# Designs tried in a protein design run: peptides against a protein of PDB entry 5K2M. Part 214

Target 1, 273 residues: chain A of PDB entry 5K2M
Amino acid sequence: MRIGITYTVLRREEMAIKERAGEFGEVVMLHEDDLLFPGNYDLDVVIIRNVSHFKALYTARLFESEGIPTVNSSRLIFEAGDKLFATLRLAGKVPVPEWKAALSEGGALRVPDSLGYPLVSKPVFGSWGRLLAKVNDRDSLEAVLEHRKWMKNPLYGIHYFQEFVEKPGRDIRSYVIGGEFVGAIYRYSNHWITNTARGGKAEPCSDPEVEELSVKAWEAFGEGALAIDIFESEKGLLVNEVNPNMEFKNAARVTGADMAGKLVEYAVEVAKT

## One batch from the design tools (peptide; made by RFdiffusion4, then SolubleMPNN)

Design b2_p30_8_s3 (from b2_p30_8, 16 letters changed)
Fold by OpenDDE base, seed 5:
Structure b2_p30_8_s3 (fold): chain B 273 residues (1-273), chain A 30 residues (1-30)
Amino acid sequence: as target 1 above (273 residues)
Amino acid sequence: TGGIGAKNFEEAKEVEEADKELQEILEKLK
């Protein structure tokens, strides 16, 4: 078994994956600078850990074009890593926050007629709450839309909105790998954007409803390793988003779950299929 | 660009860089 690991930055997650992969076979670390295609890669599977969504997507597709399976697959990265495409998959299987998409400013200005205020404006791509805006009124909506016009990437012209969900000062991050629930954490924050990157407290989440919902959310995609963001709301649990290139160091530390081992085990299974 | 989201990204990058530096140190200690 020869296991490739692609990466941009060697984080604690990539270190843990490398260490666990070494128990199953030969490990080949591949920095982004090492990747040229077409190439002659002697690998049975590649674990994709590129930081950029687009670099991860293209890297996965390039290996797949050479007959090498990837974890995650380019299909999964494409569908799960786009907030709108992920919502389209999730909405058919699990409760999600109310959402609206518009393809023009004139369309976006009508979103409050359906969702009301406050709204959350999201770019369809990006991590760590980048370019999230809480939109409380019409003036704020117009300002967000005006600023988007001056952004160079055409994808900023895809207007994705959610209802603002009042959270109990926390959210849930769960992990499902190969259809198996691996663990979950509460992420505490005094800010409406909960992210562990800001040094928020994490605690174990042991809730059977979270486990069941997380597996159902994974089944909307049907493959790979996903982190799942869940909100506690007055309407019950809502699946907000998924991440096909998850950070898990905090969750592994807090839960004691071998997330890196589970990811490698799944990659070895994919290599044998 | 990104206000609160930009701050989160900068903080996340700093954490990623710190983790890389820690790894390089740990590899040299082996």
Scores: peptide ipSAE 0.006, ipTM 0.415, DockQ to the pose 0.031; fails the geometry check
Fold by OpenDDE base, seed 1:
Structure b2_p30_8_s3 (fold): chain B 273 residues (1-273), chain A 30 residues (1-30)
Amino acid sequence: as target 1 above (273 residues)
Amino acid sequence: TGGIGAKNFEEAKEVEEADKELQEILEKLK
């Protein structure tokens, strides 16, 4: 078996994936600079670890066009990596924060009529809590919309809003790979934006309700490896978002779960189908 | 990270390292 691993930066996760993949076959590390298509890649499966959502998506689709399966698939990356498309999948299966989407400034200005204030403005793409805004009032909404109007990427014209969820100073990140729950952590933050890339205390989360909800959230997509962000709210557990290109160094450290191994095992299964 | 207060020195260092790693990634994506 020949396992490709595409990457932008050789992080702890990519090192762990490489090491575990070596137990199953020959490992071919493919930096973004090594990728040229069409190519003659002799690979049974490719693990996609490109940092950019779009680079990951296009890389997956390019390998698939050559008959090489990817983990994650381009379909999963596309649907899970877009916050709005992910919400559309999740909302039919699991509790999610209340949301609205608008396709114009005039539409976006009416969002508070349905959701009230405070709101969270999100871009449909992006990671590490970039361009998240807590919108407390009309003036703040107008400011966010004005800034979006001058952004060059047309995807910033897709206005996605959620209700602001009051969290108990933490959120939950769970991991589901191939439909199997692998583990979960609490991420503590004094800020309303909880993110692994912003540091903070992490603790193991051992909650059967989190496990069940995480699997159901994964089933909304039905394939691949996902990190799942869950909020503890007054309404109960809410699935906020999923990530098809998960970071797991902190979760693996805190839980002791072999997330890299589980990812490789799943990739090997995909290669055999 | 816009001055998000760390609870202790270890958290502050972890945030700083994470921010640095993120910046390095973002520079390579350009």
Scores: peptide ipSAE 0.006, ipTM 0.392, DockQ to the pose 0.042
Fold by OpenDDE base, seed 3:
Structure b2_p30_8_s3 (fold): chain B 273 residues (1-273), chain A 30 residues (1-30)
Amino acid sequence: as target 1 above (273 residues)
Amino acid sequence: TGGIGAKNFEEAKEVEEADKELQEILEKLK
């Protein structure tokens, strides 16, 4: 068994994945600078850990074109890593925040007629809460739309909105790998954007409803390793988004779950299929 | 460009050691 690991930055997650992969076979670490295609890669599977969504997507597709399976697959990265495409999968299986998509400014200006205020504007791509806006009124909506016109990437012209969900000063992040629930954490934040990278406290979450909902959310995609972001709302649990390039160092530390081992075990399973 | 820079000297050293191990593996494959 030869296991590739592609990466941009060697984080605690990539170090843990490398260590656990060494128990199953030979490990080949592949920095982004080492990746040239077409190549002669003698690998049974590749674990994709590139930081950029698009770099991860293209890396996965390039290995797949050479007959090498990837975790995650390019299909999963494409569907789960786009907030709108992920919502389309999730909405048929699990409760999600109310949402609207518009393909023009004129369409976007009508979104409050359905969702009301406050609402959240999200880019369909990107991580770490970049360009998230809480829109409280018409003037704020017009300002967000005006700024989007001057953004160079045409994907900023895809207008994705959610209802604003009042959260109890925390959200839930769960992890499902190969259809198995691995663990969950509460992420505490004094800001409406919960991100543990900004110094939030993490605590273990042991809730059977979270476990069941997380597995159902994974089943909307039917493959791979996903982090799942869940809101506690007055309407109950809502699946906000999924991440096919999960960070798990805080969750592994807090829960004691072997997330790196579970990811490697799944990659070895994929290599044998 | 949001590189998670190694916040401390220990994390930087761990990355350097990992890169060295990688070079040794790549040299053995050749």
Scores: peptide ipSAE 0.000, ipTM 0.328, DockQ to the pose 0.019
Fold by OpenDDE base, seed 4:
Structure b2_p30_8_s3 (fold): chain B 273 residues (1-273), chain A 30 residues (1-30)
Amino acid sequence: as target 1 above (273 residues)
Amino acid sequence: TGGIGAKNFEEAKEVEEADKELQEILEKLK
């Protein structure tokens, strides 16, 4: 078996995936600079670890066009990596924060009529809590919308809003690979934006309700490896978003789960199908 | 999700370079 691993930066995750993949076959590391299509690649499966959502999406689709399966698939990356498209999948299966989408400023200005204040404005794409805005009032909404007009990427014209969820100073990140729950962590933050990249404490989460909800959230997509962000709210557990390009270094360290091994095992099974 | 939202960048390439730089910085800080 020949296992490709595409990457932008050789992180601890990519090193762990490489090490585990070596137990199953020949490993071919493919930096973004090595990728040219069509390329007639001799690979049985490719693990997609490109940092950019769009680079990951296009890389997956390009390998699939050559008949090589990818983990994650281009379909999963597309649907899970867009916050709005992910919400559309999740909302039919699991509890999610109340949300609205608007395609114009005039539409966006009416969002508070249904969700009230405070709101959270999110871009449909991007990572690490970038461009998240807590919108407390009309003046703040108008300011966010005005700033979006001057952003060059047309995707900023897609207005996605959620209710503001009061969190208990933490959120949950779970991991589901091939439909199996692998583990979960609490991420602690005193800020309403919880992000492990900001140096937040992580602790193991052992909650059967989190496990059940995480599997159901994965089933909304039906394939691949997902990190799932869950909020603890007064309404119970809410699935906020999913990530098809998961970071797992902190979660693996805290839980002791072999997330890299589970990802490789799943990729090997995908290669056999 | 990986990737910098293209706030200040005209091209996806500039976003990618900024994502790479940010990841390199974050790994040096960890």
Scores: peptide ipSAE 0.011, ipTM 0.389, DockQ to the pose 0.197; fails the geometry check

Design b2_p30_8_s4 (from b2_p30_8, 14 letters changed)
Fold by OpenDDE base, seed 2:
Structure b2_p30_8_s4 (fold): chain B 273 residues (1-273), chain A 30 residues (1-30)
Amino acid sequence: as target 1 above (273 residues)
Amino acid sequence: SSGIGAENEEEAKEIEEEDKKLQEILEKLK
């Protein structure tokens, strides 16, 4: 078996995936600079680890066009990596924060009529809490919308809002690979944006309700490897978002779960189908 | 003091350096 791994930067995750993949076959590391299509790639499966959502999406689709399956698939990357498209999948199966989407400033200005304040403004693309805004009032909403007009990417004209969820100083990140729950962590932060990459403490999360909800959230997509962000709210557990290009360094360290091994095992299964 | 709740100062520095590298890459992708 020949396993490709595409990457932008060799992180701890990519190193762990490479090491575990070596137990199953020949590993071919493919930096973004090594990728040219169409190509004659002799690979049974490709694990997609490009940092950019769009580069990951296009890389997956390009390999699929050559008959090489990818983990994750371009379909999953497309649907799970867009916050709005992910919400559309999730909302049919699991509890999610209340949300609204608008396609114009005039539409966006009416969002508070339905959701009230405070709101969370999110771009439909992007990671690590970039361009998240807590919108407490009309003036802040107008400011966010004004700034969006001057952003060059047309996707910033897609206005996605959630209700603001009060969290107990933490959120949950779980991992589901091939429909199997692999593990979960609490991420602690004094900021309303919880992110372990910004130096938040992580602790193991062992909760059967989190496990069940995480599997149901994965089943909304029905394939691949997902990190799932869950909020503890007064309404119970809410699935906030999913990530088809998961970071798991902290989760693997804290839980002792073999995230990289489970990802490789799933990729090997995909290669055999 | 944004409490970088890393267990140790070395782990905090590693996370900060990784985040900085990722930000630099993301800025180049814009």
Scores: peptide ipSAE 0.006, ipTM 0.409, DockQ to the pose 0.044
Fold by OpenDDE base, seed 5:
Formats: structure tokens, sequence, C-alpha cells
Structure b2_p30_8_s4 (fold): chain B 273 residues (1-273), chain A 30 residues (1-30)
């Protein structure tokens, strides 16, 4: 077994994946600078750990074009890594926050007629809560839309909105790999955005409803390794988003779950199919 | 990003610095 690992930065996750992959065969670390296509890669499977969503997507598709399976697949990265496309998959199987998409400023200005205020503006791509805006009124909506016009990437012209979900000072991050629930954590935050960089605490989440919902959310895509963000709301549990390029160092630490091992085991399974 | 909080302020700063570096790399790759 020859296992490739593509990466941009060697993080704790990539180190753990490398170490675990070494138990199953030869490991080939592939930095983005090492990748040229078409190539003659002698690999049975590639674990995709590129930091950029687009780099990960294209890297996966390029290996697949050479007959080498990837974890995650280019299909999964494409569908799960876009917030709107992920919502389209999820909405068919699990409860999600109410959402609207608009393809113009004129369309976006009508979103409050359906969702009301407050609402959340999201870019369809991006990580770490970047460019998330809580929109409380029309003036703030107009300001967000004005700023989007000056952004160079045309994808910022795709306007994705959600209802604002009141959370109990935390959210849930769960992990499902190959259809198996691996673990979940609570992420505490004093801010409406529960992201890491703002001084939250992580605690283990042991809830059968979270486990069931997480597996159902994974089944909306039907393959790969996903981190799943779940909100606790007055309406019950809501699946907010998924991440096909999960960070798990803190979740693994808090839960004791072997997330790197489970990812490698799944990649080895994919290589054999 | 995992969006996982730090248990203390020092760990929070380390995570923030790591995330910032990753964001800068992401911005260069876009």
Amino acid sequence: as target 1 above (273 residues)
Amino acid sequence: SSGIGAENEEEAKEIEEEDKKLQEILEKLK
C-alpha cells in the first residue's frame, strides 16, 4: 500500500495522519510545490489535506484523472466545501437553518421579506468565520452588499443568507468518517460566531441525537470524512455546515478519539475498492 | 477550520496565530 498525503502546511493533523498511515504502508508526503500534472504517481490512494478549498478540489480531481482515488473525493470536496451546495444536500435529509440565495443585489435586498431580521450573510466559500455578518436591519444589509461589490472574486456576488440562530453560548462539532460517527465536542463562545480564535472552551459531547443527526448529515453526501457543525436551537438540532477538510487536533485531544487513524483506515478501504 | 476553542488564554493565542498563518496562506492561494 502506497499512501499519498497532499498538504500546504504540515499541521498536527497532517503529522498524525502521516504517523498512522505508516502503519498501513509506505507514506508519500506531497507538498503543493511537488505536484505537477499529468504525472506518473505510484500511489494506491491520496489523502487530501490542502488548506485551500480550491487547491484541495483541483488536486483531488487531478489524481482521480490518473485513476488514483482520493479522500476526500473531488465530488465531496466540491459539494461539502461550498456552503450553498452543502445546504442543498443537507436540506434534503436533515434540519437546517432557514436560508435564501440571491444572484444579484436586487435579489439580496428581498431576502429579509422571507427570512426577516436578524439574518446572517455568508460567503459560499471560506473558513474561520471570515466575512460572516450578522445583518440586523436594511442599512447593514446595504452596507454588506456595497462591500461585496468591491471584492475581486466573482463568487462574492453569490449571496447566501441564513436565519440568525440563537445558540446557548455554544455549538457542536461532530466527526463522521466512512459513515461511522467518531466523536463530537461542544465549542463554547461568548460571541455569536463559535470560532476558535475568540477564547472558547471545548468539551466532549455525548448525545445520541447528535450522533444520529451527524450520521444522517454524512449520508446526504454518502462518502468520505466530514466535520459537521450543529446548532442547538429552539426548533431542535440544526445542521449548519460541513467541512470536507476538517481540523481535528483539539477534538481528538478532548474526546480521545483516533480521528487520524479512522481517516487512514477509511483511505485504505477506499484504496481496496 | 475546526472552530474549536481553547481552554485557556495562552492556548487561544496559539490557535489564533496558527489560524492567522493559515488564513494568510489561503489568501495567497486564492
Scores: peptide ipSAE 0.007, ipTM 0.402, DockQ to the pose 0.113
Fold by OpenDDE base, seed 1:
Structure b2_p30_8_s4 (fold): chain B 273 residues (1-273), chain A 30 residues (1-30)
Amino acid sequence: as target 1 above (273 residues)
Amino acid sequence: SSGIGAENEEEAKEIEEEDKKLQEILEKLK
């Protein structure tokens, strides 16, 4: 068994994955600077750990073009890593926050007619709460839309909105790998954006409803390793988003779950199929 | 999980620095 690991930065996650992969076979670390295609890669599977969503997506697809399976697959990275495409998958299986998509400024200006205020503006791509805006009124909506016009990436012209969900000062992040629930944490924050909160606490989440919902959310995609963000709302549990390039350092520490091991075990399974 | 789960202020700073570095990389990769 030859296991590739692609990476941008050697984080605690990549170190843990490397260590666990070494128990199953030869490990080939592949920094982004080492990747040229087409190439002569002798690998049974590649674990994709590129920091950039797009780098991860293209890396996965390039290996797949050479007959090498990846974890996650390019399909999963594409569908789960786009907030709108992920919502389309999730909405058919699990409760999600109310959402609207608009393909023009004129369309976006009508979103409050359906969702009301406050609403949340999200880019379809991005991490760590970047470019999230709580839009409380018309003036704020116009400001967000004006700024989007001047953003260079055309994907910023895809307007994705959610209802603003009042959270109990926390959210839930769960992990599902190969259809198995691995663990979950509460993430505490005094700010409505939990993902970027400085000094936040994480605690283990042991809730059977979270476990069941997390597995159902994973089943909407049907493969790979996903982190799942869940809100506790007045309407019950809502699946907000998924991440196919999950960080798990803090979750592994808090829960004691062997997330790196589970990821490697799944990659080895994928290599054998 | 950025900036969450710090046991102390030092760990919080390390997480913040890691997050900042990752953000800078993401910006360069655009």
Scores: peptide ipSAE 0.006, ipTM 0.406, DockQ to the pose 0.091; fails the geometry check
Fold by OpenDDE base, seed 4:
Structure b2_p30_8_s4 (fold): chain B 273 residues (1-273), chain A 30 residues (1-30)
Amino acid sequence: as target 1 above (273 residues)
Amino acid sequence: SSGIGAENEEEAKEIEEEDKKLQEILEKLK
C-alpha cells in the first residue's frame, strides 16, 4: 500500500494523517510544488489536504485521471465544497436554513421578498467565514451587491443567501467518515460567525439527534470524509454547510476521537475497492 | 472550511499565502 498525501501547509492534521498512514504502508508526502501532470505516480490512493478548494478539486481530478482514487474524490469536493451545490444535495434529505439563489443584482434585490431581513449573504466558495455578510436592510443589501460587482472572480456574481439563524452562542461541528459518525463538538462564539479559528472554545457534543442528522447529511453525498456544520435553531437542528477539506485538530483534541486514523482507514478501504 | 479559489495564479498565491498566514496564526493561538 502506497498512500499519497497532498498538502499546501503541513498542519497538525497532515502530521497526524501521515503518522497514521505509516501504519498501513508507505507514505508519500506531496507538497503542491511536487505536483506535475500528467505524471507516473505509483500510489494506491491519495488523501487530498490542499488548503485551496480549487487546488484540492483539481488535484483530486488529476490523480483520478491517472486511475488513482482520492479521498476526498473530485466529485465530493466539487459538490460539498460549493455552498450552493451542497445546499442542493442537503435540502432533499435534511433540514437546512431557508435559502435563495440569484444570478443577477435584480434577482438578488428580490430575495428579501421571500427570506425577509435579516439575511446572510454568502459566497458559494470560501473558508473561515470570509465574505459572509449579515444583511439587515435594503441599504446593506445594495452595498453588498455593489461590492460584489467589483470583485474579480465571476463566482461572486452567484448570489447565495440564507435566513439569519439565531444561535445559542454556539454551533455544532460533526465529522462523518465513510458513513460512520466519528464525533462532534460545540463551537462557542459571541459573534454570529462561529469559528474555532477565531478563538472560540470547543466542547464535546454527545447528542444522538446530532449523530443521526450528521449521518443523513453525509448520505446526501454518499461518500468520503465530511465535516458538517449544524445550527441549533428554534426550528430544531439545521445543517448549514459541509466541508470536504475538514480541519479536525480541535475536534480530535476535545473528543479524543482518532479522526486522522479514521480518515486513513477509509482511504485504505477506497484503495481496495 | 475549504480555501478560496482565484481567477489567476497571482490571486491564487495571495489566497494561499493568506490561508497559510491564517493557519500559522491559528496554530500560535492554540
Scores: peptide ipSAE 0.014, ipTM 0.468, DockQ to the pose 0.215

